# Designs tried in a protein design run: peptides against a protein of PDB entry 8PQO. Part 211

Target 1, 252 residues: chain A of PDB entry 8PQO
Amino acid sequence: VLLKEYRVILPVSVDEYQVGQLYSVAEASKNETGGGEGVEVLVNEPYEKDGEKGQYTHKIYHLQSKVPTFVRMLAPEGALNIHEKAWNAYPYCRTVITNEYMKEDFLIKIETWHKPDLGTQENVHKLEPEAWKHVEAVYIDIADRSQVLSKDYKAEEDPAKFKSIKTGRGPLGPNWKQELVNQKDCPYMCAYKLVTVKFKWWGLQNKVENFIHKQERRLFTNFHRQLFCWLDKWVDLTMDDIRRMEEETKRQ

## One batch from the design tools (peptide; made by RFdiffusion4, then SolubleMPNN)

Design b1_p28_1_s4 (from b1_p28_1, 17 letters changed)
Fold by OpenDDE base, seed 3:
Structure b1_p28_1_s4 (fold): chain B 252 residues (1-252), chain A 28 residues (1-28)
Amino acid sequence: as target 1 above (252 residues)
Amino acid sequence: MSPLMQLYLTVANFAVLTTLLKKLLEEL
C-alpha cells in the first residue's frame, strides 16, 4: 500500500473552485474523443449518510475494447471490468476504484477536501495516527514548470505567464504562495487529495503503485494549471450556466 | 450532482486506467 496526500494550492475561493472545476472538466472532455466508450453507469442517485449529503455514482469501465484481441480472449472473467464508486458532496469527494478479478488485491482510493487555507492542515482526512505516519505529503505547485512533463506543457496553460483580466490574479511568480498571504483581496484554497493505492502482485507491487501515483500527480497538476489559466472563462459563470453546459455536453 | 462531475471522474479515471493497462501489458 502506498499513500500520498497531494496538496494543490490555488488563488481561488472554495466557492469559485466548484464552478471552475465543473467548467474545466467540461472543457477538457471536449478534447477527449471516445471517453464514454466502454463506460456503464449502474447507479446515479442522491445519498445522505452521517449528515453528509451528495451524489453517489457507481460506474463500470469495460476495458475489453482497449486491449488486443488475444489479451481479451485470455483474460480471466472480470479482469477487464473496473468498478468506480464515487461520493460527491462538495467540498468533500471520495472515489473508490476496484477490480472484479483482483478483489482485495487492487484498490485506488481518492479522498479530497477543499479547504480555505494554504495547505497547512495536518491529517485533514482524520486518519489514525499510525496510518498518518505512513502518508507522504506532496505539494503541487501549479506555477512550477519543472513539475510538468515537456509533452504536457502548453504556453496558454502556464500559470507563470497567465494574467486574469477579470480578477487581476497572476501571473504566478516563484514566491506567489508567500505573496498571497499579504494580498487581502485575493482568495485562496487548498485541495487535499489523499490517494491510497494498493496493488498486491508479487514482484510488481511497488512498480505499479508508484506508477499509478505518478499518473495521478500528472493529472492533478495539468488539470489545476488549466483551471487557473481558464479563470476568465468561468469566474463569472453561475451554477445555472454550468447546468446549461452540462446539457450541451450530454448531447455531444 | 453535476453531470460534468460524473464526466470528469470518468474521463480522468478512464485515461489513468487505460495507461495503467498498457503499461502492465508492456511489462508482461
Scores: peptide ipSAE 0.251, ipTM 0.823, DockQ to the pose 0.095; fails the geometry check
Fold by OpenDDE base, seed 1:
Structure b1_p28_1_s4 (fold): chain B 252 residues (1-252), chain A 28 residues (1-28)
Amino acid sequence: as target 1 above (252 residues)
Amino acid sequence: MSPLMQLYLTVANFAVLTTLLKKLLEEL
C-alpha cells in the first residue's frame, strides 16, 4: 500500500472551485471523443450519512474495447471490469476504485477535502497516527513548469503566463504562494487529495503503485492548471449555469 | 453530484486505468 497526500493550492475560493471544477470537467470532456464508451452507470442517487449529504455513484468501466483481442480472450472473468464508487459531498469527495477479479488485492482510493487554507493542515483526513506516519505529503505547484511533461504543456494553460481579466489574478510567479498571504483581496484554497493505492502482486506491487501515483499526480497537475487558466470562462457562472451545461452535455 | 463531475471522474479515471493496463501489458 502506498499513500500520498497531494496538496494543490489555488488562488480561488472553495466556492469558486466548485464551479470551476465542474466547468473544467465539462470542457475537458468535450475534447475527449468517446469518453463515455465502455462506462456503465449502475447507481446515481443522493445519499445522507453522518451529516454528510451528497451524490453517490456506482459505475463500471468495461475495458474490453481498450485491450487487444488476445487479452480479451485470455483475461479472467471480471478482470477487465473496474468498479468506481464515488461519494460527492462537496467540499468532501471520496472515490473508491476496485476490480472484480483482483478483489482485495487492488484498490485506488481518492479522498479530497477542499479547505480555505494554504495547505497547512496536517492529517485533514483524520487518519490514525500510525497510518498518518506512512503518508507522504506532496505539494503540487500549478505554476511550476518543471512539474509538467513536455507533451502536456500548453502556453494557453500556463499559470505563469495567464492573467485573469475578470479577477486580476495571475500570472503566478515563482513565489506566488508566499505572496498570496499578503494579497487580502485574492481568495485561496487547498485541495487535500489523499490517494491510497494498493496493488498486491508479488514483484510488481511497488512499481504499479508508484506508476498509479505518477498518473494521478499528472492528472491533478494538468487539471488544476486548466482550471486556473480558464478562470475567466467560469468565474461568473453560477451552479445553475453549470447544471444547464450538464443537461446540454447529456443531450450530445 | 453534477453529471459533469461524474464525467470528469469517469474520463480521468478511465485514462489512468487505460494507461495502467497498457503498462501492465508491456510488463507481461
Scores: peptide ipSAE 0.246, ipTM 0.821, DockQ to the pose 0.099
Fold by OpenDDE base, seed 5:
Structure b1_p28_1_s4 (fold): chain B 252 residues (1-252), chain A 28 residues (1-28)
Amino acid sequence: as target 1 above (252 residues)
Amino acid sequence: MSPLMQLYLTVANFAVLTTLLKKLLEEL
């Protein structure tokens, strides 16, 4: 098991982020054709648990079309079916990914708290002390180009170059986080993403667990760079505007 | 739940899982 807590600091409010996240996902999804193929939605319903109110989803990712025929023929039953259970109660989110074949030998869990701070809270997910000792805290700096793969780099998605016309935020210099503390009029937040990865295949555990973390980190970095650089596109939108956009997308 | 929030998880996780699957297949 490999646990890392990714802390993504952004010069946006928790409330702004809710809109920006949804917009950025919608925009990113337009560029990814076929993202809906092989996805089965089993459950999509509101839930309430221990005062947490949100939306629960259970999806199955059928990966049979994503593998060569010989793999599909040799794959054990359920091996190409991945279950995603998600609890979305913004500002808290939890996603649990499992595989029918691997059962307890495979787990990806992503738990996110969005907090109006600069990533200074320790153990925001309230892990047991012994478990918390094994968590590596990883700060993602959206302005740091060195954290971005060259193949992923786009100048139009570079927070170090972007300046929001609507808000005046940016560009984000090397010390932007320290400067933010002194900017009383600029909101900020941190997304605390606790990622738990388990892959209990002998000889491959560390390799696969590290690989998954690398992919998650890459995803988080690129997504939040986009989210910030698209600020002027979404900052004036309301949640109702987003809901309308969603309805329009379903009709397509 | 916003359909877009559902989409976020779907797109993000599908990409990671597809990449993982491809990597695992290369190791086989």
Scores: peptide ipSAE 0.245, ipTM 0.818, DockQ to the pose 0.094; fails the geometry check
Fold by OpenDDE base, seed 4:
Structure b1_p28_1_s4 (fold): chain B 252 residues (1-252), chain A 28 residues (1-28)
Amino acid sequence: as target 1 above (252 residues)
Amino acid sequence: MSPLMQLYLTVANFAVLTTLLKKLLEEL
């Protein structure tokens, strides 16, 4: 098991982020053709548990179409079916990814708290002390180009170059986080993303677990760079605007 | 829950899982 807590600091409020996240998802999804193929939604319903209210989703990712034919033929039953259970109760979100074949030997869990701080909270997910000792805290700096793969880099999505016309935020220089503290009028937040990865396969555990973390980190980095650089596109939108956009998208 | 949020999780996780699967196949 490999646990890392990714802390993504953003010069936006928790409330702004909710809009920005949804907008950025919508925008990013337009660029991903075929993202819905092989996804089955089993459950999509509101839930209430322990005072947490949100939306619960259970999806199956059928990966049969994403692998070569010979792999499909050799794959055990259920091996190419990935279950995703998600509890979305913004500012909290939890996603649990499992595989029918691997059962307890495969787990990806992503738990996110969005907090109005600069990533200074320790053990925001309230792990047991012994478990927390094994968590690596990883700070994602959206302005740090060195954290971005060359193939993912776009100048228009570079927070170090972007300046929001509407908010005046940016560009984010090397010391932007320190400077942010001095900018009383600039909101900030941190997305605390605890990622638990388990891949219990002899000889591959560490490799796969690290690989998954690398992919998650990449995803988080790119997404939040986009979110910030698209600030002027979404900052004036309300949740109602987003809901309207969603409804319009469903009709397409 | 926003359908867009559901879409985000779907797109993001599907991409990760697909990449993972491809990587696993390369290691076999």
Scores: peptide ipSAE 0.243, ipTM 0.818, DockQ to the pose 0.095; fails the geometry check

Design b1_p28_2_s1 (from b1_p28_2, 13 letters changed)
Fold by OpenDDE base, seed 2:
Structure b1_p28_2_s1 (fold): chain B 252 residues (1-252), chain A 28 residues (1-28)
Amino acid sequence: as target 1 above (252 residues)
Amino acid sequence: MNLPFEFYLPYYIEIINLVIEQSLKEKE
């Protein structure tokens, strides 16, 4: 098991981020092949547990048509059925990814708190001390080009070059986080993403667990760079606007 | 919300490939 807490600081408010995240996911999903076909929604309902109120979703991703032929032939059938359970109670979110083949031997859990701070809180997810001491805190700087793979880099998605016309935010210089403290009119937040990865497979555990974390960091970095650079596209939208857009998309 | 699984699909396939490759090597 490998745990890391990724802290993504953004020059947006927690409330803004809720809209921006939904918009950006929808926009980015247009370029992904894993959506739509092969997705089975088992549950989509409100939940309430221990004071946590939100929306619970259980989806199964059937990957048989999405993987190469040789994978379909050689992979266990259950490995091609991915279960995604999500508890969305913004500003808290939890997602659990498993497959039918490995069962308890495979787990990706992402727990996210969105806080109006600069990533300064320790153990925001309230882990036991013994567990917390094994968590690596990883700061993601969306303005740091060195954290972006060359193949992922797009100038139009570079926070160091982008300036929001609507908000005046950006570009983000090398010391943007420090400067943000002195800018009373610019909101900020941190997404604390605790990622738990378990891949119990003899000889592959460490390799795969580290690989997954590497990809998580990559995804978080790229996504939030997009989110910020798309600020002018979503900053004026409301949650109601997003809901309408989602409904319209479902009808297509 | 967190990123949907579709964002992970290419990487998940890579994991499957690693498992398959390892399994084949163990049989040799």
Scores: peptide ipSAE 0.619, ipTM 0.926, DockQ to the pose 0.615
Fold by OpenDDE base, seed 4:
Structure b1_p28_2_s1 (fold): chain B 252 residues (1-252), chain A 28 residues (1-28)
Amino acid sequence: as target 1 above (252 residues)
Amino acid sequence: MNLPFEFYLPYYIEIINLVIEQSLKEKE
């Protein structure tokens, strides 16, 4: 098991981020092939657990048509059925990813707290001390080009170049986080994303667990760079606007 | 919300590839 807490600092408010995240997911999903076909929604309902209230979703991703032929032929059938369980109670959310083949031997859990701070809280997810000491804190700087793979880099998604017309935020220089503290008019938040990865497979555990974390970091970096650079597209939207957009998308 | 699984699909395929490769090596 490998745990890392990714801390993504953004020059947006927690409330803004709720809109921005939903917008950006929708926008970024247009470029992904994993959605739509092969997705089975088992559950989509409100939940209440230990005072946590939100929306629970259970989806199965049937990947048989999404993988290369040789994978389909060689992979166990259950490995191509991914279960995604999500508890969305913004500003908290939890996602658990498993497959039908490995069962308890494979787990990706992402627990996110969105806090109006600069990533200074320790153990925001309230892990036991013994567990917390094994968590690596990883700070993602969306303005740091060195954290972006060359193949992922897009100038239009570079926070160091982007200037928000609507908000005046950006571009984010090398010391943008330090400068943000002195800018009373600019909101900020941190997404604390605790990622738990378990891949119990002899000879592959460390390799795969590290690989998954590498990709998590990559995804979080790219996504939040997009989110910020798309600020002018979503900052004036309300949650109601987002809901309407989602409903319209479902009808198409 | 967290990122939908669809964002992970390419990487998940890579994991499957690693498993397949390892399994083939073990049979050799």
Scores: peptide ipSAE 0.615, ipTM 0.925, DockQ to the pose 0.628
Fold by OpenDDE base, seed 3:
Structure b1_p28_2_s1 (fold): chain B 252 residues (1-252), chain A 28 residues (1-28)
Amino acid sequence: as target 1 above (252 residues)
Amino acid sequence: MNLPFEFYLPYYIEIINLVIEQSLKEKE
């Protein structure tokens, strides 16, 4: 098991991020091939647990038609059925990814707190001290180009170049986080994303667990760069606007 | 919400490939 807490600081408010995240996920997902056909929604209902109130979803991704032929032929069938359980209680959310083949031997858990701070809180997910001492804190700087792979880089998604017309935020210079403290009119937040990865397979555990974390960091970096650079597209949208957009997408 | 699984699909396939490769190697 490998745990890391990714801290993504953004020059947006927690309330703004709720809209921005949903918009950006919807926009970015248009280019992904893993959605749409093959997705089975088992559960989509409200939940309440320990003061946490939100929406629970259980989806199964049937990947048989989405993977190469040789994978379909050689992989265990259960490995191509992915279960995604999500608890969305913004500003808290949790996602658990498993498959039917490995069962308890495979887990990707992402627990996120969105806080109106600069990523300075320790153990925001309230882990036991013994567990917390094994968690690596990883700061993601969306303005740092060196954290972006060349193949992922797009100038239109570079926070160091982007300036929001609607809000005046950006571009983000090398010391943008320090400068935020002096900008009383610019909100900020941190997404604390605790990622737990378990891949119990003899000879592959460390390799795969590290690989997954590498990709998590990559995804979080790219996504939040997009989210910020798309600020003018979503900052004036309401949650009702987002809901309408989602419904329209489902009808297509 | 967190990123949906569809964002992970290419990477998940890579993991499956590693497992398949390892399994084939063990049969040799």
Scores: peptide ipSAE 0.610, ipTM 0.923, DockQ to the pose 0.638
Fold by OpenDDE base, seed 1:
Order: structure tokens, then sequence, then C-alpha cells
Structure b1_p28_2_s1 (fold): chain B 252 residues (1-252), chain A 28 residues (1-28)
């Protein structure tokens, strides 16, 4: 098991981020091939647990038509059926990913707190001290080009070049996070994303667990660069606007 | 909301490939 807490600092408020995240996921999903067909929604209902109120979803991703033929033929039975359980109680979110083959031997858990700070809180997820001491804190700087793979880099998604017309935010210089403290009119937040990865497989555990974390960091970096650079597209939208957009997309 | 699983699909396929490769080696 490998745990890392990714801290993504953004020059947006917690309330803004709720809209921005939903918009950006929808926009970015247009370029993805993994959605649509093969997704089965088992559960979509409100929940209440330990003071946490939100929406619970259970989806199954059937990947048989989305993988190469040799994978479909050679993959273990159940490995192409992915279960995604999500508890969305913004500003808290939890996602658990498993498959029908490995069962308890495979787990990706992402627990996210969105806080109006600069990523300075320790153990925001309230882990036991013994568990917390084994968690690596990883800071993601969306303005740092060196954290972006060359193949992922797009100038139109570079926070160091982007200037928001509607808010005046950006471009983000090398010391943008330190400068936020002195900019009273610019909101900021941190997404504390605790990622737990378990891949119990003899000879592959460390390799796969590290690989998954590497990709998580990559995805978080690219996504939040997009989210910020798309600020002018979503900052004036309301949650009701987002809901309408989602319904319109479902009708297509 | 966290990122939906569709964003992970290419990387998940890579994991499956690693498992397949390992399984083939064990059968040799």
Amino acid sequence: as target 1 above (252 residues)
Amino acid sequence: MNLPFEFYLPYYIEIINLVIEQSLKEKE
C-alpha cells in the first residue's frame, strides 16, 4: 500500500472550484474515449453518514469494447469490469476504484478536502499518527512547467501565460503562491487529495503502485492547469447552469 | 468530484499489460 497526499493550490475560492471542476471535467471528457458506452450506473442517490451529506454513485465500467483485442483475450476475467464508488459531499469527495478480478487486492482510493488555505494543514484527513507518518505530501504547482511532460504541454493551458480577463488573475509567476498572501482580493484554496493505492501482486506491487501515483500526479497537474486557464469560461456560471449543461449533454 | 475513471483508461490498460506479461513469464 502506498499513500500520498497531493496538495493542489489554486487562485480560486472553494465555491468557485465547485463550478470550475464540474465544467472542466465535462470539457476535458470531450477529448476522452473512455466514457459513454460501457458505463453502467447501478446507484445514484443521496446519502447521509456521520454528518456527511452528499450524493453517492456506483458505476461499473465495462471495458471490453475499449481495450485492444489482445487485452480482451488475455486479461483475467473480471479485470475489464471496473467499479467506481463515489461519495460527493463537496467540499469533501471520496472515490473508490476496484475491479471484479482482484477484489481486495486492488484499490485506488481518492479522498479530497477542499480548504480555503495554501496547503498548510497537516493530516486534514485525520489519519492515525502511525498511518500519517507514512504519507508523503506532494505539492503540485500548476505554474511550474517542469512538472509537465512535453507531450502534455499546451501553450493555451499554461498558467504562466494565461491572463483572466474576467477576474484579472494570472499569469502565475514563479512566486505566485507567496504573492497570494499579499493579494487580499484574490481568493485561494488547496485541494488535499489523499490517494491510497493498493496493488497486491507478487513482483508487481511496488512497480504498479508507483506507476499509478505517477499518473495521478500527471492527471492532477494537467487537469488543474486546464481548470485555471478555462477560468473565464466557467467563473460566471452557477451550479444551476452546470446542472442544465449536464442535462443537455445527457439528451444528446 | 474527483476525476472520472475514463481519464485513467489508458493507464489502466498499461497495468493490465504488465499483469499479462508477468503471468506469461510465470508460465514459462
Scores: peptide ipSAE 0.609, ipTM 0.923, DockQ to the pose 0.644

Design b1_p28_2_s2 (from b1_p28_2, 12 letters changed)
Fold by OpenDDE base, seed 1:
Structure b1_p28_2_s2 (fold): chain B 252 residues (1-252), chain A 28 residues (1-28)
Amino acid sequence: as target 1 above (252 residues)
Amino acid sequence: MNLPVEFYLPYLMKIILLVIEEKLKELE
């Protein structure tokens, strides 16, 4: 098991981020291959547990159409089915990803707290001390080009070049995080993403767990760079606007 | 919300293929 807490600091408020995240997911999904094909929604209902109120979703991603025929024929039963269970109670979110074939041998859990701070809270997810000492804290700087792969880099999605016309935020210089403290008119937040990866397979555990974390970090970095650079597109949107956009995305 | 699994699919597929390959070796 490999645990890392990714801390993504953004020059937006927690309330703004709720809209921005939904918009950016919908927008980015248009550019992703496969779309909603092979996605089965088993559950989509409100939940309440231990004072946490939100929406629970259970989706199955059927990957049979995304692999060659010979792979589909040789794949064990359930190997091409991925389950996503999500508890969305913003500003808290939890996602659990499993595979039918691997059962307890594979787990990706993402637990996110969105806090109005600069990523200074320790153990925001309230882990036991013994577990917390094994968590690596990883700071993602959306303005740091060196954290972006060359193949992922786009000038129009570079926070170091972008300036929001509607809010005046940006561009983000090398010391933008420290400067936020002195800018009373600019809101800020941190997304604390605790990612737990379990791949119980002798000889491959460390390799696969590190690989998954590498991909998670890459995705978090690119996504939040987009989110910030798309600020003028979503900052004036309402939740109703977002719902319409999601419906349109599902149809494509 | 967190990023949907759709964004992870290319990487998860690599892991699934790895698992399948290892299982096939065990059957040989």
Scores: peptide ipSAE 0.488, ipTM 0.896, DockQ to the pose 0.757
Fold by OpenDDE base, seed 4:
Structure b1_p28_2_s2 (fold): chain B 252 residues (1-252), chain A 28 residues (1-28)
Amino acid sequence: as target 1 above (252 residues)
Amino acid sequence: MNLPVEFYLPYLMKIILLVIEEKLKELE
């Protein structure tokens, strides 16, 4: 098991982020090939658990059509089915990803707290001390180009170059976080993303677990760079606007 | 919300393929 807590600091408020995230997910999804294909929604309902209220979703991603025929023919039963269980209770979110074939040997859990701070809280997810001591805190700086793969880099999605016309935020220089503290007019938040990766397979565990974390970090970095650079597109939207947009998308 | 799994699919597929490949080796 490999745990890392990714801390993504953004010059937006927690409330703004809720809108921005939903917008950016929708926008970024347009760039994903085969989005929604092979997705089965088993559950989509409100939940209440231990005082936590939100929306619970259970989706199955059927990957049979996304692999070569010979792979599909050789794949063990359930190997090409990925389950996503999500508890969305913003500002808290939890996602659990499992595979039918791997069962207990494979787990990706992402637990996110969105806090109005600069990523200074320790153990925001309230892990046991024994578990917390094994968690690596990883700070993602959306303005740091060195954290972005060259193949992922886009100038229009570079926070170091972007200037929000509507808010005046940006561009984010090397010391933007320090400067942010002194700017009373600019909100900020941190997304604390605790990622738990389990791949229990001798000889491959460390390789795969590290690989998954590498991809998670990459995704978080790119996504939040986009989110910020798309600020002018979503900052004036309300949650009601987002809901309407989602409904309109469903009708298409 | 967290990022949808669809964002992970390319990477998860690599893992699944790896698993399948390893299982096939065990059958040899």
Scores: peptide ipSAE 0.501, ipTM 0.899, DockQ to the pose 0.778
Fold by OpenDDE base, seed 2:
Structure b1_p28_2_s2 (fold): chain B 252 residues (1-252), chain A 28 residues (1-28)
Amino acid sequence: as target 1 above (252 residues)
Amino acid sequence: MNLPVEFYLPYLMKIILLVIEEKLKELE
């Protein structure tokens, strides 16, 4: 098991982020192949547990159509089915990803707290001390180009170059986080993403667990760079606007 | 919300293929 807490600091408020994230996911999904195809929604309902209230979803991603025929023929039963269980209670979110074939030997869990701070809280997910001492805290700086792969880099998605017309935020210089504290009119938040990765397979555990974390970090970095650079597209939207847009998209 | 699994599919498929390959080796 490999645990890392990714802390993504953004010059947006927690309330703004809720809109921005939903918008950006929708926008980014347009560029993803197979979006919606092979997805089975088993459950989509409100939940309430231990004071946590939100929306619970259980989806199965069937990958049979995304692999060649010979792979489908050789794949063990359940190997091409990925389960996503999500508990969305913003500003808290939890996602659990499993595979039918691997069962308990494979797990990706992402638990996110969105806080109006600069990523300074320790153990925001309230882990036991024994578990917390094994968690690596990783700060993602969306303005740091060195954290972005060359193949992922787009100038129009560079926070160090972007200037929001609507809000005046940006561009983000090397010391933008420190300067943000002195800018009373600019909101900020941190997404604390605790990522738990388990892959129990002899000889492959460390390789796969590190690989998954590498991809998670890459995704978080690129996504939040997009989210910020798309600020002018979503900052004037309300949650009601987002809900309406989602409903309209479903009807098309 | 967290990023949906569709964003994970490319590298998750790599893992699945790896698992399949290892399983096939065990059968040899």
Scores: peptide ipSAE 0.494, ipTM 0.899, DockQ to the pose 0.769
Fold by OpenDDE base, seed 3:
Structure b1_p28_2_s2 (fold): chain B 252 residues (1-252), chain A 28 residues (1-28)
Amino acid sequence: as target 1 above (252 residues)
Amino acid sequence: MNLPVEFYLPYLMKIILLVIEEKLKELE
């Protein structure tokens, strides 16, 4: 098991981020090949647990059509089915990803708290001390180009170059986080994303667990760079606007 | 919400293929 807490600081408010995240997910999904195909929604309902109120979803991603025929023929039962269970209670959310074949030997869990701070809180997910000492805190700086792979870099998604017309935020210089403290009119937040990866397979555990974390970090970095650079597209939208957009996308 | 599994599919598929390949090698 490998645990890392990714802390993504953004010059937006927690309330703004709720809209921005939903917009950016929808926008980024348009660029994904084969998105939505083979997805089965088993559950989509409200839930309440220990004062946490939100929406619970259970989806199955059937990958049979996305692999070669010979792979499908040789794949063990359930190997090509991925389950996603999500608890969305913003500003808290949790996602659990599992595979039918691997069962308890494979787990990706992502737990996120969105806080109006600069990523200074320790153990926001309230882990036991013994567990917390094994968590690596990883700060993602969306303005740091060195954290972006060359093949992923786009100038139009560079926070160090972007200037928001509607809000005046950006571009983000090398010391932008420190400067935020002195800017009373600029909100800020941190997304604390605790990622738990388990891949219990002899000889491959460390390799795969590290690989998954590498991909998670890459995705978080690129996504939040996009989110910020798309600020002018979503900052004036309401949650109702987002809901309408989602409905329109489902019809297409 | 967190990023949907859709964003992870290419990487998850690589892992699944790896598992299948390793399983097949054990049968040979």
Scores: peptide ipSAE 0.495, ipTM 0.897, DockQ to the pose 0.714

